# Ledger of designs, part 45: peptides against a protein of PDB entry 8PQO

Target 1, 252 residues: chain A of PDB entry 8PQO
Amino acid sequence: VLLKEYRVILPVSVDEYQVGQLYSVAEASKNETGGGEGVEVLVNEPYEKDGEKGQYTHKIYHLQSKVPTFVRMLAPEGALNIHEKAWNAYPYCRTVITNEYMKEDFLIKIETWHKPDLGTQENVHKLEPEAWKHVEAVYIDIADRSQVLSKDYKAEEDPAKFKSIKTGRGPLGPNWKQELVNQKDCPYMCAYKLVTVKFKWWGLQNKVENFIHKQERRLFTNFHRQLFCWLDKWVDLTMDDIRRMEEETKRQ

## One batch from the design tools (peptide; aimed at target 1 Y17 Q21 H114 H224)

Design b1_p22_4_s3 (made by RFdiffusion4, then SolubleMPNN; from b1_p22_4, 18 letters changed)
Fold by OpenDDE base, seed 5:
Structure b1_p22_4_s3 (fold): chain B 252 residues (1-252), chain A 22 residues (1-22)
Amino acid sequence: as target 1 above (252 residues)
Amino acid sequence: KELELEIILGSILDYLNRYFPL
């Protein structure tokens, strides 16, 4: 098991981020070929547990048509069926990803707290001390081009070049986080993403767990660069506007 | 076998990352 806490600092408020996240997810989904094809929603219901109130979803991603042919040919039965269980109680979210083939030998858990700070809280997920001492804290800087793979880089999604017309935020220079503290009118937040990766195949555990973390880091980096650079598209949207967009995306 | 697994996992994660950038 390998745990890392990714801390993503953004020049947006916790309330703004709720809209921006949902918009960016919806936008990303629209750009995917086949729309909702291969996504089965098993459960979508409200939940209440230990004072946490939110929406619970259980989805199955059937990836047979979404992966290269050679992957489909090599993948064991059930290996391309991914279960996603999500507890969305913003500003808290938990996602558990499992696979039918791997069963208990594979787990990706992502637990996120969104806080109105600069990533300075320790153990925000309230792990036991023995577990917390093994968690690596990883800061993601959305303005740092060196954290972006060349194949993922887009100039229109570069926070170091983007300036929001609606908010005046950006571009994010090398010292943007330090400067943000002095800008009383600019909101900020941190997404604390505790990622637990489990891959129990002997001899491959460390390699695969590190590989998955590398992919998650890549995802978080790219997503939040997009979220910020799309600020002018979503900052004036309401939650009702987002719901309409989600419904439109489900119909495609 | 390791390379095959990385390719499979990479393909899966790349897909999931498009729909679920969490």
Scores: peptide ipSAE 0.270, ipTM 0.846, DockQ to the pose 0.425
OpenDDE base, seeds 1, 2, 3, 4: peptide ipSAE 0.142, 0.250, 0.237, 0.267; ipTM 0.721, 0.839, 0.831, 0.846; seed 4 fails the geometry check

Design b1_p22_4_s4 (made by RFdiffusion4, then SolubleMPNN; from b1_p22_4, 16 letters changed)
Fold by OpenDDE base, seed 5:
Structure b1_p22_4_s4 (fold): chain B 252 residues (1-252), chain A 22 residues (1-22)
Amino acid sequence: as target 1 above (252 residues)
Amino acid sequence: KELELEIILGAILDYLNRHFPL
């Protein structure tokens, strides 16, 4: 098991981020060929647990048509059926990803707190001290081009070049996080993403767990760069606007 | 075997990454 806490700082408020996140997810989903094909929603219901109230979803992603042919040919039966269980209680979210082939030998858990700070809180997920001492804290800087793979880089999604017309935020220079403290009119937040990766196959555990973390870091980096650079597209949207976009995406 | 796992996992994660911020 390998745990890392990714801390993503953004020049947006916690309330703004809720809209921006949902918009960016919906936008990414619209760009996918085949729409909802291969996504099975088993459960979508409200939940209440230990004072946490939110929406619980259980989805199966059937990825046979969504991966390259050579991947499909190599994948064992059930390996391309991914179960996602999600507890969405913004500003808290938990996602658990499992696989039908790997069963108990594979798990990705992502627990996220969104806080109105600069990533300075320790153990926001309230782990036991023995577990917390093994968690690596990883800061993601969305303005740092060196953290982006060349194949993922787009100039229109570069926070170091983008300036929001609606808010005046950006471009993000090398010291943008330090400058935020001095900009009283610019909101900021941190997404604290505790990622737990388990891969129990002997001899491959560390390599695969590290590989998965590398991919997760890549995802978080790219997603939040997009979220920020799309600020002018979503900052004026309401939650009702987002719901309409999600419904339109489901119909495509 | 290791390369195959990385290919499969990479493709899975790439897809999932496009559908939701994990």
Scores: peptide ipSAE 0.340, ipTM 0.876, DockQ to the pose 0.456
OpenDDE base, seeds 1, 2, 3, 4: peptide ipSAE 0.304, 0.312, 0.312, 0.305; ipTM 0.861, 0.866, 0.865, 0.864; seeds 1, 2 fail the geometry check

Design b1_p22_5 (made by RFdiffusion4)
Pose (drawn by RFdiffusion4):
Structure b1_p22_5 (pose): chain A 252 residues (1-252), chain P 22 residues (1-22)
Amino acid sequence: as target 1 above (252 residues)
Amino acid sequence: LAVTYLIVVGAVMYHRNHSHTM
C-alpha cells in the first residue's frame, strides 16, 4: 500500500481556507446536472476523542441513476454504491471512500492537517517512524503552469493571471512563496493531505494505487487553482454564510 | 473480470472527480 503526503501551500489563512473550500466544492459542482440526487446520509452526529472534536458523517452515493443502463445491469451488486465516511474537526479532517462491493479491499483515505505555515513540518500526522519513512512528500504549487495538464488549463483559473479585487492578492509568480516569508501581512497556510490508496484484488495494487495518486495530484492542483481564482467570490463569507447557503440548497 | 474492473475503478473515479476532501 502506497502513501503520499500532498502539501498544498496557499496564500490564504487557515480560517479562510475552511470557507473557501466549502464554497469551491459547492460552486465547482454547480454545473453538474445529476448532483445531489442519489446522495444518502446514513449517519450525521457529533463526536469527540482525545482532542479531536468534530462531526462524523456516513454517506452513500448511488451511481445507478448516473450510468448507462447496461452498466447498471452488468455491475456486480453494490459496485455502484460509493461509501464516504467523514470526520470533520477542522483544521483536521479524515475521509474514507469505499465501494460497497469491494468492501474494504478498495479504499481511499485522505487525512488533512491545515496549518498556518509554509509546508515545513515533517510527519505532521504523527505516523510511526518506519511507516513515515515510506511516505513521499509531494508539493503542489498552484502558480506553476508546468504542473497542469494542457487539457485542464483554463486562463480564468490561472493564479498567474488573477488579481483579487477585495484583497489585491495575486497574480502569483514563481517567487510568491518567497515573498510570503518576506511579508508581514498576506496570510498563508499549508494543507497536509496524506492520501492512502489500497486496492487488494487481482494483484493490481500497484497500478491502481499509482493511477489514483496521479489523479489525486491533478485534482488537488486544479481544485486549489480554482479556489484561489475565486477569492473574490468567497473571501468575504463567514461560516454562517456557508451554512445558510447549504440550507438554501437543501430546499430543492 | 475486465468489465467488473472497469466498473469498480470507474465508479470511485467518477465520485472523486465530483468530490473533494477539505

Design b1_p22_5_s1 (made by RFdiffusion4, then SolubleMPNN; from b1_p22_5, 19 letters changed)
Fold by OpenDDE base, seed 4:
Structure b1_p22_5_s1 (fold): chain B 252 residues (1-252), chain A 22 residues (1-22)
Amino acid sequence: as target 1 above (252 residues)
Amino acid sequence: KELELEIILGSILDYLNRHFSL
């Protein structure tokens, strides 16, 4: 098992981020060919547990048609069926990803707290002290070009070049986080993403767990760069606007 | 085998990354 806490600082409020996240997910889904195909929603209901109130979802992603042909040929039966269980109680979210083939030998858990700070809180997920000692904290700087793979780089998704017309935020220079502290009118937050990866295959555990973390880091980096650079597209949207967009996307 | 596994996992994660609000 390998645990890392990814801390993503953004020049947006916790409330703004909720809209931006949903918009950016919806936008990314639209850009995928056959966005709704292969997704089976088993459960979508409100939940209440231990004072946490939110929405619980259980989805199955059938990826047979979404992966290259050679991957389909190599993948064991059930290996391309991915289960996602999500507890969305914003500003807290938990997602658990499992696979029908791997069963208990594969787990990705992502637990996120969104806080109105600059990523300075230690053990925000309240792990036991012994468990917390084994967590690597990883800071993601959305403005840092060196953290982006060349194959993923797009100039229109570069926070160091983007300036929001609606909010005046950006471009994010090399000292943007330090400058943010002095800008009383600019909101900021940190997404604390505790990622737990388990891949229990002898001889491959460490390699695969590190590989998955590398992919998750890549995802979080690219996603939040997009989220910020799309600020003018979503900052004026309401939650009702987002719901309408999601419904329209499901009908396509 | 390791490379094949990484290709499979990479493809899965790439797809999930586009659909999950992770």
Scores: peptide ipSAE 0.317, ipTM 0.879, DockQ to the pose 0.484
OpenDDE base, seeds 1, 2, 3, 5: peptide ipSAE 0.326, 0.317, 0.317, 0.345; ipTM 0.881, 0.879, 0.879, 0.886; seeds 1, 2, 3, 5 fail the geometry check

Design b1_p22_5_s2 (made by RFdiffusion4, then SolubleMPNN; from b1_p22_5, 17 letters changed)
Fold by OpenDDE base, seed 5:
Order: structure tokens, then sequence, then C-alpha cells
Structure b1_p22_5_s2 (fold): chain B 252 residues (1-252), chain A 22 residues (1-22)
């Protein structure tokens, strides 16, 4: 088992981020060919537990047609059927990813708190002290080009070059996080993403768990760079606008 | 075996990352 807490600081408010996240997910999904084919929604219902209120979803992703042919040939039966269980109670979210082939031997859990701070809170997910001692805190800097793979780099998605016309935010210089404290008119937040990875195959556990964390870090970096650089596209949208866009996308 | 796992997981995670409510 390998745990890391990714801390992503953004020059947006917690309320703005809710819109921006949903917009950016919707925009990313439009760029993929084949629409909703291969996504099975088993459950989509409200939940209430321990004062947490939100939406619970259970989805199966059938990825046989979504991966390259050579990947399909290498994948064991059931390995391309991915179960996602999600508890969305913004500003808290929890996602649990499992696989039909690996069963209990594979798990990715992502627990996210969105806080109006600069990533300074320790143990925001309230782990036991002994468990917390084993968590690596990883700061993601969306302005740092060295954290981006050359194959993923786009100049139009570079926070160090982007300036929002609507908000005046950006470009993000090397000390942008420290400068936020002095900019009273610029909101900021941190997404605290506790990622738990389990891969229970002897001899491969540490290698595969580290590989998965590397992919998650890559995802979080690229996604939040896009979210910020798309600020002018979503900052004036309401939650009702987002819901309408999601409904229109489901009908296509 | 390790390389095959990385190829499969890398492709799966690349897809899921564009669709997940993370």
Amino acid sequence: as target 1 above (252 residues)
Amino acid sequence: KELEIEIVLGSVLDYLNNHFSL
C-alpha cells in the first residue's frame, strides 16, 4: 500500500472550482471519440452518512473498444472492466476504483478536500497518527513547466503564459503562490487529494504502486493546468449552466 | 510482466482520468 497526498494550489475560489472542475471534465470528455459507449451506470442516488450529504454513483467502464488493439491483446479477461464508486459531497469527494480481474488485489482510492488555503493544513483527511506518518505530501505547481512531460505540454495550456481577460489572473510567475497572500482581490484554494494505491502482487507491489502514483500526478498536473487556462470559458457559468451542458451531452 | 502491466494500466488510467469525477 502506498499513500500520497497531492496538494494542488489554484488562484480560484472553492466555489469557482466547482464550476471549473465540471466544465473541464465535460470539455475533456468531448475530445474523446465514441461518446458514452462502454459506460454503464449501475447506481446514481443521493446519500447521507455521518452529516455528509451528496450524490453516490457506481459506474462500470468497459474499455475494450477505448484502448489500442495491442493493449486489448495484452489485457487479461475482465482487466478492462473498471468499477468506479464515487461519493460526491462537494467540497468533499471520494472515488474508489477497482477492477473485475484483480478483485481485492487492486484498489485506487482518491479522497479530496477543497479548502480556501495555500495547502498548509496537515492531516485534513483525519487519518490515524500512525497512518499519517507514512503519507508523503506532494505539492503540484501548475506554473512549473518542469513537472510537465514534453508530450503533454501545450503553450495554450501553460499557466506561466496565460492571462485571464475576464478576471485579470495570471500569468503565474515562479513566486505566484507567495504573491497570492498579498493580492487581496485574487481568491485561492488547495485541493488536498489523498491517493491510496493497493496492488497486492508479490514482487511487483512497490513498482506498480509507484507507477500508478506517477500517472495520477501527471493527470492532476495536466487537468489543473487546463482548468486554470480555461478560466475565461467557465468563470461566468452557473451550476445550472453546467447541469444543462451535462444533460445535452448525455442526449448526443 | 511488469512492462505489460504498465502498458495496460497506463492506457486504462489515461482514459479514466478524462472521465472521472476526481
Scores: peptide ipSAE 0.421, ipTM 0.905, DockQ to the pose 0.466
OpenDDE base, seeds 1, 2, 3, 4: peptide ipSAE 0.381, 0.330, 0.309, 0.387; ipTM 0.892, 0.876, 0.865, 0.894; seed 3 fails the geometry check

Design b1_p22_5_s3 (made by RFdiffusion4, then SolubleMPNN; from b1_p22_5, 16 letters changed)
Fold by OpenDDE base, seed 2:
Structure b1_p22_5_s3 (fold): chain B 252 residues (1-252), chain A 22 residues (1-22)
Amino acid sequence: as target 1 above (252 residues)
Amino acid sequence: KELTLKIVLGSILTYLNNSFSL
């Protein structure tokens, strides 16, 4: 088992981020070919547990159409099925990812708190001290080009080049986080993403767990660069606007 | 087993590459 807490700092408020996240997810999904194909929604319902209120979703991603025919023919039962269970109670979110073939031998858990700070809180997920001491804190700087793979880099999604016309935020220089403290009119937040990866496979556990973390870090980095650079597209939208857009997308 | 591992990892990666809500 390998735990890391990714801290993504953004020059947006917690309230703004809720809109921006939903917009950016929708936009990114539209840009991907075959989005939604092979996704089975088993559950989509409101939940209430221990004072937490939100939306619970259980989805199965059937990846048979996303792999070559020969892979499909050779795949063991359940190997191409990914289960995603998500509890969305913004500003708290939890996602649990499993695979039918691996059963208890594979888990990705992502727990996110969105806080109006600069990533300075320790153990925001309230882990036991013994567990917390094994968590690596990883800061993601969306302005740092060196954290982005060349194949993922787009100039239109570079926070170091982008300036929001609507908000005046950006471009983000090397010291943008320190400068935020002095800018009383610029909101900021941190997404604290505690990622737990378990991959029990003899001789390959650590390698695979580290590899999955590398993919998660890449995903978080790229997504939040997009989210910021798309600020002018979503900052004036309301949650009701987002809901309408989601409904319209489901009808297409 | 190696082939199975590759298929499983491929599935996980395919999912992650198409998931933006994490």
Scores: peptide ipSAE 0.617, ipTM 0.948, DockQ to the pose 0.699
OpenDDE base, seeds 1, 3, 4, 5: peptide ipSAE 0.600, 0.617, 0.604, 0.616; ipTM 0.943, 0.948, 0.945, 0.947

Design b1_p22_5_s4 (made by RFdiffusion4, then SolubleMPNN; from b1_p22_5, 17 letters changed)
Fold by OpenDDE base, seed 5:
Order: C-alpha cells, then structure tokens, then sequence
Structure b1_p22_5_s4 (fold): chain B 252 residues (1-252), chain A 22 residues (1-22)
C-alpha cells in the first residue's frame, strides 16, 4: 500500500472550485472520444452518514472499447471492468476504484478535502498517527511548467501565461503562492487529495503503486491547470448552468 | 506483461479522470 497526499493550491475559493470542477470535468468529457459508452450506473442516490450529506454513485466502467485491441485480447475476464464508488459531499469527496478481476488485491481510493488555506494543514483526513507517518505530502504547483510533461503541455492551459479577464487573476508567476497572502481580494484554496493505492501482485506491488501515483499526479496537475485557465468560462456559471451542461453531455 | 499492465492502468486512469469527480 502506498499513500500520498497531493496538495493542490489554487487562486479560487472553495465555492468557486465546486463550479469550476464540475465544468472542467464536463469539458474534459466532451474532449474524450466515445462519450459515456461503456459506463453503467448502478446507483445514484443521496446519502447521509455521520453528518455527511451528499450523493452516492456506483458506476461500472466497461473499458473493452477504450483500450488497444492487443490489450483487450490479453486482458483476463473482468480485468477491464472497473467499479467506481463515489461519495460526493462537497467540500469532501471520496472515490473508491476496484477491479472485478483483481478483487481485494487492487484498490485506488481518493479522498479529497477542499479547504480555504494554502495547504498548511497536517493530517486533514484524520488518519491514525502511525498511518500518517507513512504519507508523503506532495505539493502540486499549477504554475510550475517543470511538473508538466512536454506531451501534455498546452500554451492555452499554462497558468503562467493566462490572465482572467473576468477576475483579474493571473498570470501565476514563480512566487504566486506567496503573493496570494498579500492579495486580500484574491481567494485561495487547497485541495487535499489523499490517494491510497493497493496492488497485491508479488514482485510488482511497488512498481505498479508508484506508476499509479505518477499517473494520478499527472492527471491532477493537468486538470487543475485547465480548471484555472478556464476560469473565465465557468466563474459566472451557476450550479443550474452546470446541471444543464451535464444533461446536454449525456445526450451526445 | 509489465508493459501491458502499465498500458491498461494508464488507459483506465485517463478514462476515469474524464468521468469522475476528482
């Protein structure tokens, strides 16, 4: 098992982020070929647990059409069926990813707290002290080009070049996080993403767990760069506007 | 086998990222 807490600092409020996240997910989904093909929604219901109120979803992703033919041909039965259980109680979210073939030998869990701070809270997920000692804290700087793979880099998604017309935020210089403290009118937040990865194949555990974390870091970096650079597209949207966009995306 | 596994996992994670709430 490998635990890392990714801390993504953004020059947006926690309330703004809720809209921006949903917009950016919807926009990213439009850019993916094949849309919702192979997604089975088993459960989509409100939940309440221990004072946490939100939406619970259970989805199965049938990825047979989403992987190269040779991968599909080599994959064992159930290996391309991914179960996602998600508890969305913004500003808290939890996602649990499992695989039918691997069963208990594979787990990705992503737990996110969105806080109005600069990523300074320790153990925001309230792990046991012994478990917390094994968590690596990883800061993602959305303005740092060196954290972006050349193949993923787009100039229109570069926070170091983007300036929001609607909010005046950006471009994000090398010291943007330190400067935020002095900018009284600029909101900020941190997404604390605790990622738990478990892969119980002997001899491959560390390699695969590290690989998954590398991919997650890449995904989080790119997503939040997009979210910020799309600020002018979503900052004036309401939650009702987002719901309409999600409905339109489901019809395509 | 290792390369195949990385391709599978990479494809899975990329696909999920476009569909789940991060």
Amino acid sequence: as target 1 above (252 residues)
Amino acid sequence: KELTLEIVLGSILTYLNSHFSL
Scores: peptide ipSAE 0.298, ipTM 0.867, DockQ to the pose 0.470
OpenDDE base, seeds 1, 2, 3, 4: peptide ipSAE 0.287, 0.263, 0.288, 0.288; ipTM 0.863, 0.857, 0.863, 0.863; seed 2 fails the geometry check

Design b1_p22_6 (made by RFdiffusion4)
Pose (drawn by RFdiffusion4):
Structure b1_p22_6 (pose): chain A 252 residues (1-252), chain P 22 residues (1-22)
Amino acid sequence: as target 1 above (252 residues)
Amino acid sequence: MRRPSYYLSIGLFVFSLLFTYG
């Protein structure tokens, strides 16, 4: 099983990231016809354990209505049921993704620490030493064009070409992280996203784990580029604004 | 939380492996 820690250094505060991430998930999913239908909340409750106080949820995403009929007929029972178990105690969160048919043999776990630093902490998740020694640290720079697939590139989602009206932040150059250390004002943070991918069937552990990690890096990059370029849309929102927009979207 | 398309992609990816090797 392969583990990688993706460090996403951002010119926002930890407080700002919480609102921005929630807004961005909802906004990026605004054009998807077929969003919300098929989402099933099994469990939604508070939890508390040794310093981590938060909200636990168990959700199921039924994909039967979103795939071709033959896929629904051919799919082994439960293969189209995606389970997501989430512990949200921001600035810490853990999510576990499984497939009902694969049980626990296919698993994607993301554990994230959101810290007000420049991604300089080591083993921020406090792994056992030997296990930590086998974790690759992967840095994601949202200003670096070379880290974006050409088919994914969009000028309107390029931090190198965006300047915030409300904050004046951006555009981001190759030295933006260096100018953060030499700055006393603009906030910054790093999301330490430790990703574990497990695929135990058919001896395809390596191939699937690598494919999933490459896709996760691509998604983390594109998502956070979008998040920064949408600063003007969400930076003035509070958490109460977010909860209100959630209830609003709940009516339908 | 992730976009719904993320879960759809995961499901289609698992389905393709099950169709090929299952």

Design b1_p22_6_s1 (made by RFdiffusion4, then SolubleMPNN; from b1_p22_6, 11 letters changed)
Fold by OpenDDE base, seed 5:
Structure b1_p22_6_s1 (fold): chain B 252 residues (1-252), chain A 22 residues (1-22)
Amino acid sequence: as target 1 above (252 residues)
Amino acid sequence: GFPESVYLDLGLFLFELLLKYG
């Protein structure tokens, strides 16, 4: 098991981020051709548990159409089905990813708290002290080009070049986080993403767990760079606007 | 919470690893 807490600092408020995240997810999904193929939504309902109220979703990603025929024929039963269970109670969110074949031997869990701070809180997810000692804190800097793979880099999605016309935020220089403290009119937040990866195959555990973390980090980095650079597209939208857009997309 | 295509790609990669080292 490998745990890392990714801390993504953004020059947006917690309230703004709720809109921006939903917009950016929708936009990114539209840009990915065939991304929705093989996705089955089993459950999408409100939930209430231990004072937490939100939306619960259960999706299955069917990989059968995405692999060659010979792979499909040789794959064990359930190996090509990935389950995603998500509890969205913003500003808290939890996602659990499992595989039918691997069962208890495979887990990706992503727990996120969105806080109006600069990533300074320790153990925001309230882990036991012994467990927390094994968590690596990883700061993602959306302005740092060195954290972006060359193949993922787009100039129009570079926070170091982008300036928001509507808000005046950006471009983000090398010391942008330190400068935020002195900018009373610029909101900020941190997304604390505790990622738990379990891959219980002898000899491959560390390799696969580290690989998955690398992919998650890459995803978080690219997504939040987009979110910031798309600020002018979503900052004036309300949650009602987003809900309307989602409903319109579902009817299409 | 993230684009569905990302997790689909991750799933494909994991499956390839299972085939190679399983």
Scores: peptide ipSAE 0.091, ipTM 0.769, DockQ to the pose 0.645
OpenDDE base, seeds 1, 2, 3, 4: peptide ipSAE 0.037, 0.038, 0.037, 0.089; ipTM 0.722, 0.723, 0.720, 0.768

Design b1_p22_6_s2 (made by RFdiffusion4, then SolubleMPNN; from b1_p22_6, 9 letters changed)
Fold by OpenDDE base, seed 4:
Structure b1_p22_6_s2 (fold): chain B 252 residues (1-252), chain A 22 residues (1-22)
Amino acid sequence: as target 1 above (252 residues)
Amino acid sequence: GRPTSYYLDLGLFLFDLLKKYG
């Protein structure tokens, strides 16, 4: 098991981020070939448990059409079906990813707290001390070009170049976080994303767990760069606007 | 059309994975 807490600092408020996240998720999905294909939504309903109130979703990603033929032919039954269970009680979110074939031998859990701070809170997910000491804190700087793979880089998604017309935020220079503290009118937040990865196959555990973390980090980096650079597209939207957009997209 | 999604971490992850290794 490999745990890392990714801390993504953004020059947006927690309330703004709720809209921006949903918009950017939808937009990013549209930009990807095959978006939505092979996705089965089993459950999408409100939930209430242990003081949490939010939206619960259960999706199955069927990867049979997404993998090479030889992989499909060799894959055991259920190996290409990935389950995603998500609890959205913003500002707290939890996602659990499992596989039908691997069962308990495979787990990706992503737990996120969105806080109006600069990523300074320790153990925001309230892990036991013994567990917390094994968590690596990883800071993602959306303005840092060096954290972006060359193949992922797009100038239009570069926070170091983007200037929001509607908010005046950006571009984010090398010291943007320090400068942000002095800008009383600019909100900020941190997404604390605790990622738990378990892959219990002998000889492959460390390799796969590290690989998954590498991909998650890459994903979070690119996503939040997009989220910020798309600020002018979503900052004036309401949650109701997002819901309407989702319904419209669902009908397509 | 695609279903509405509150979370697409896996979806985005898979998209990246497919781009890299597909």
Scores: peptide ipSAE 0.034, ipTM 0.721, DockQ to the pose 0.104; fails the geometry check
OpenDDE base, seeds 1, 2, 3, 5: peptide ipSAE 0.033, 0.030, 0.032, 0.032; ipTM 0.717, 0.707, 0.706, 0.708; seeds 1, 2, 3, 5 fail the geometry check

Design b1_p22_6_s3 (made by RFdiffusion4, then SolubleMPNN; from b1_p22_6, 10 letters changed)
Fold by OpenDDE base, seed 4:
Structure b1_p22_6_s3 (fold): chain B 252 residues (1-252), chain A 22 residues (1-22)
Amino acid sequence: as target 1 above (252 residues)
Amino acid sequence: GRPFSYYLDLGMFLFDLLKKYG
């Protein structure tokens, strides 16, 4: 098991992020070919548990058509079916990813708290001390080009170049975080993403767990760079607008 | 249309993986 807490600081408010995240997820999905293919939505409903209210989704990703033929032919039953269970109670979110074949031997859990701070809170997910000491905190700087793979880099998604015409935010220079605290009119937040990865196969555990974390970090980095650079596209939207967009998307 | 997700971590992850290694 490998745990890391990714802390993504953004020059947006927690309330803004709620809109921006949903918009950016939708937009990013549109930009990917094969979006929705092989995705089965089993559940999408409100939930209430232990005082937590939100939206619960259960999706199955059928990867049979998305993997090479030889993988499909050799894959045991259920190996290419990935389940995603998500609890969205913003500002808290939890996603649990499992596989039918691996069962308890495979787990990806992503728990996110969105806080109006600069990533200074320790153990925001309230882990036991023994567990928390094994968590690596990883700060993602969306303005740091060195954290972006060359193949992922797009100038139009570079926070160091982007300036929001609607909000005046950006571009984010090397010291943008330090400067942010001096700009009282600019909101900020941190997404604390605790990622738990378990791949219990002897000889492959560390390799796969590290690989998954690497990909998650890459994803978080790219996504939040996009989110910020798309600020002018979503900053004026409301949650009602997002819900309407969702309904419209479902009908397509 | 494709389903909308409130938190599409896996979807984005898988798309990224497939893009890179698929």
Scores: peptide ipSAE 0.033, ipTM 0.722, DockQ to the pose 0.102; fails the geometry check
OpenDDE base, seeds 1, 2, 3, 5: peptide ipSAE 0.033, 0.032, 0.031, 0.031; ipTM 0.715, 0.716, 0.711, 0.711; seeds 1, 2, 3, 5 fail the geometry check

Design b1_p22_6_s4 (made by RFdiffusion4, then SolubleMPNN; from b1_p22_6, 10 letters changed)
Fold by OpenDDE base, seed 3:
Structure b1_p22_6_s4 (fold): chain B 252 residues (1-252), chain A 22 residues (1-22)
Amino acid sequence: as target 1 above (252 residues)
Amino acid sequence: GRPFQYYLDLGLFLFDLLKKYG
């Protein structure tokens, strides 16, 4: 088991982020090759549990059509089906990723709190002390180009180059986080993303768990760089606007 | 939701490992 808490600081408010996240997810999905092929939505319904109220989704990602033929032929039954269960109760979100073939031997859990701070809170997910001491805190700096793979880099998604016309935010220089403290008119928030990775196959735990964390970090970094650089596209949208856009997309 | 490519990369990685060490 490998736990890391990724802390992503952004020069947006918690309320703004809710809109930006939904917009950016939708936009990123449109840019994917295949346009959602292989994604099956099993469940999409509201839920209420233990005072938590939100939307629950269960999706299956079928990889069969996108892997080489020999992989499809040799893969065990269920190995190419990945389940994603998500509980979205913003500002809290939980995602659980499993695989049909690996069953309990494979788990990725991502739990996120969005807080109006600069990532200074400890143990926001309220883990037991014994568990918390094993969690590595990892700060993601969206302005740091060195954290981005060359193949992922796009100039139009570089926070160090972007200037928001509508808000005046950006570009984010090397000391943008320190400067943010002195800018009373600029909102800020931190996404605390606790990632739990379990892989129980003997001899492969460290390799797989580290790989998954590397991929998660890559995803978080790229996504939030996009979110910020698309600020002018979504900052004036309301949640109602987002809902209408989502409904329109579903009809297409 | 996560990009489909994320899951594809994950699946291919796991398959390669299983082929190598399985």
Scores: peptide ipSAE 0.490, ipTM 0.918, DockQ to the pose 0.639
OpenDDE base, seeds 1, 2, 4, 5: peptide ipSAE 0.476, 0.490, 0.480, 0.484; ipTM 0.912, 0.917, 0.913, 0.914

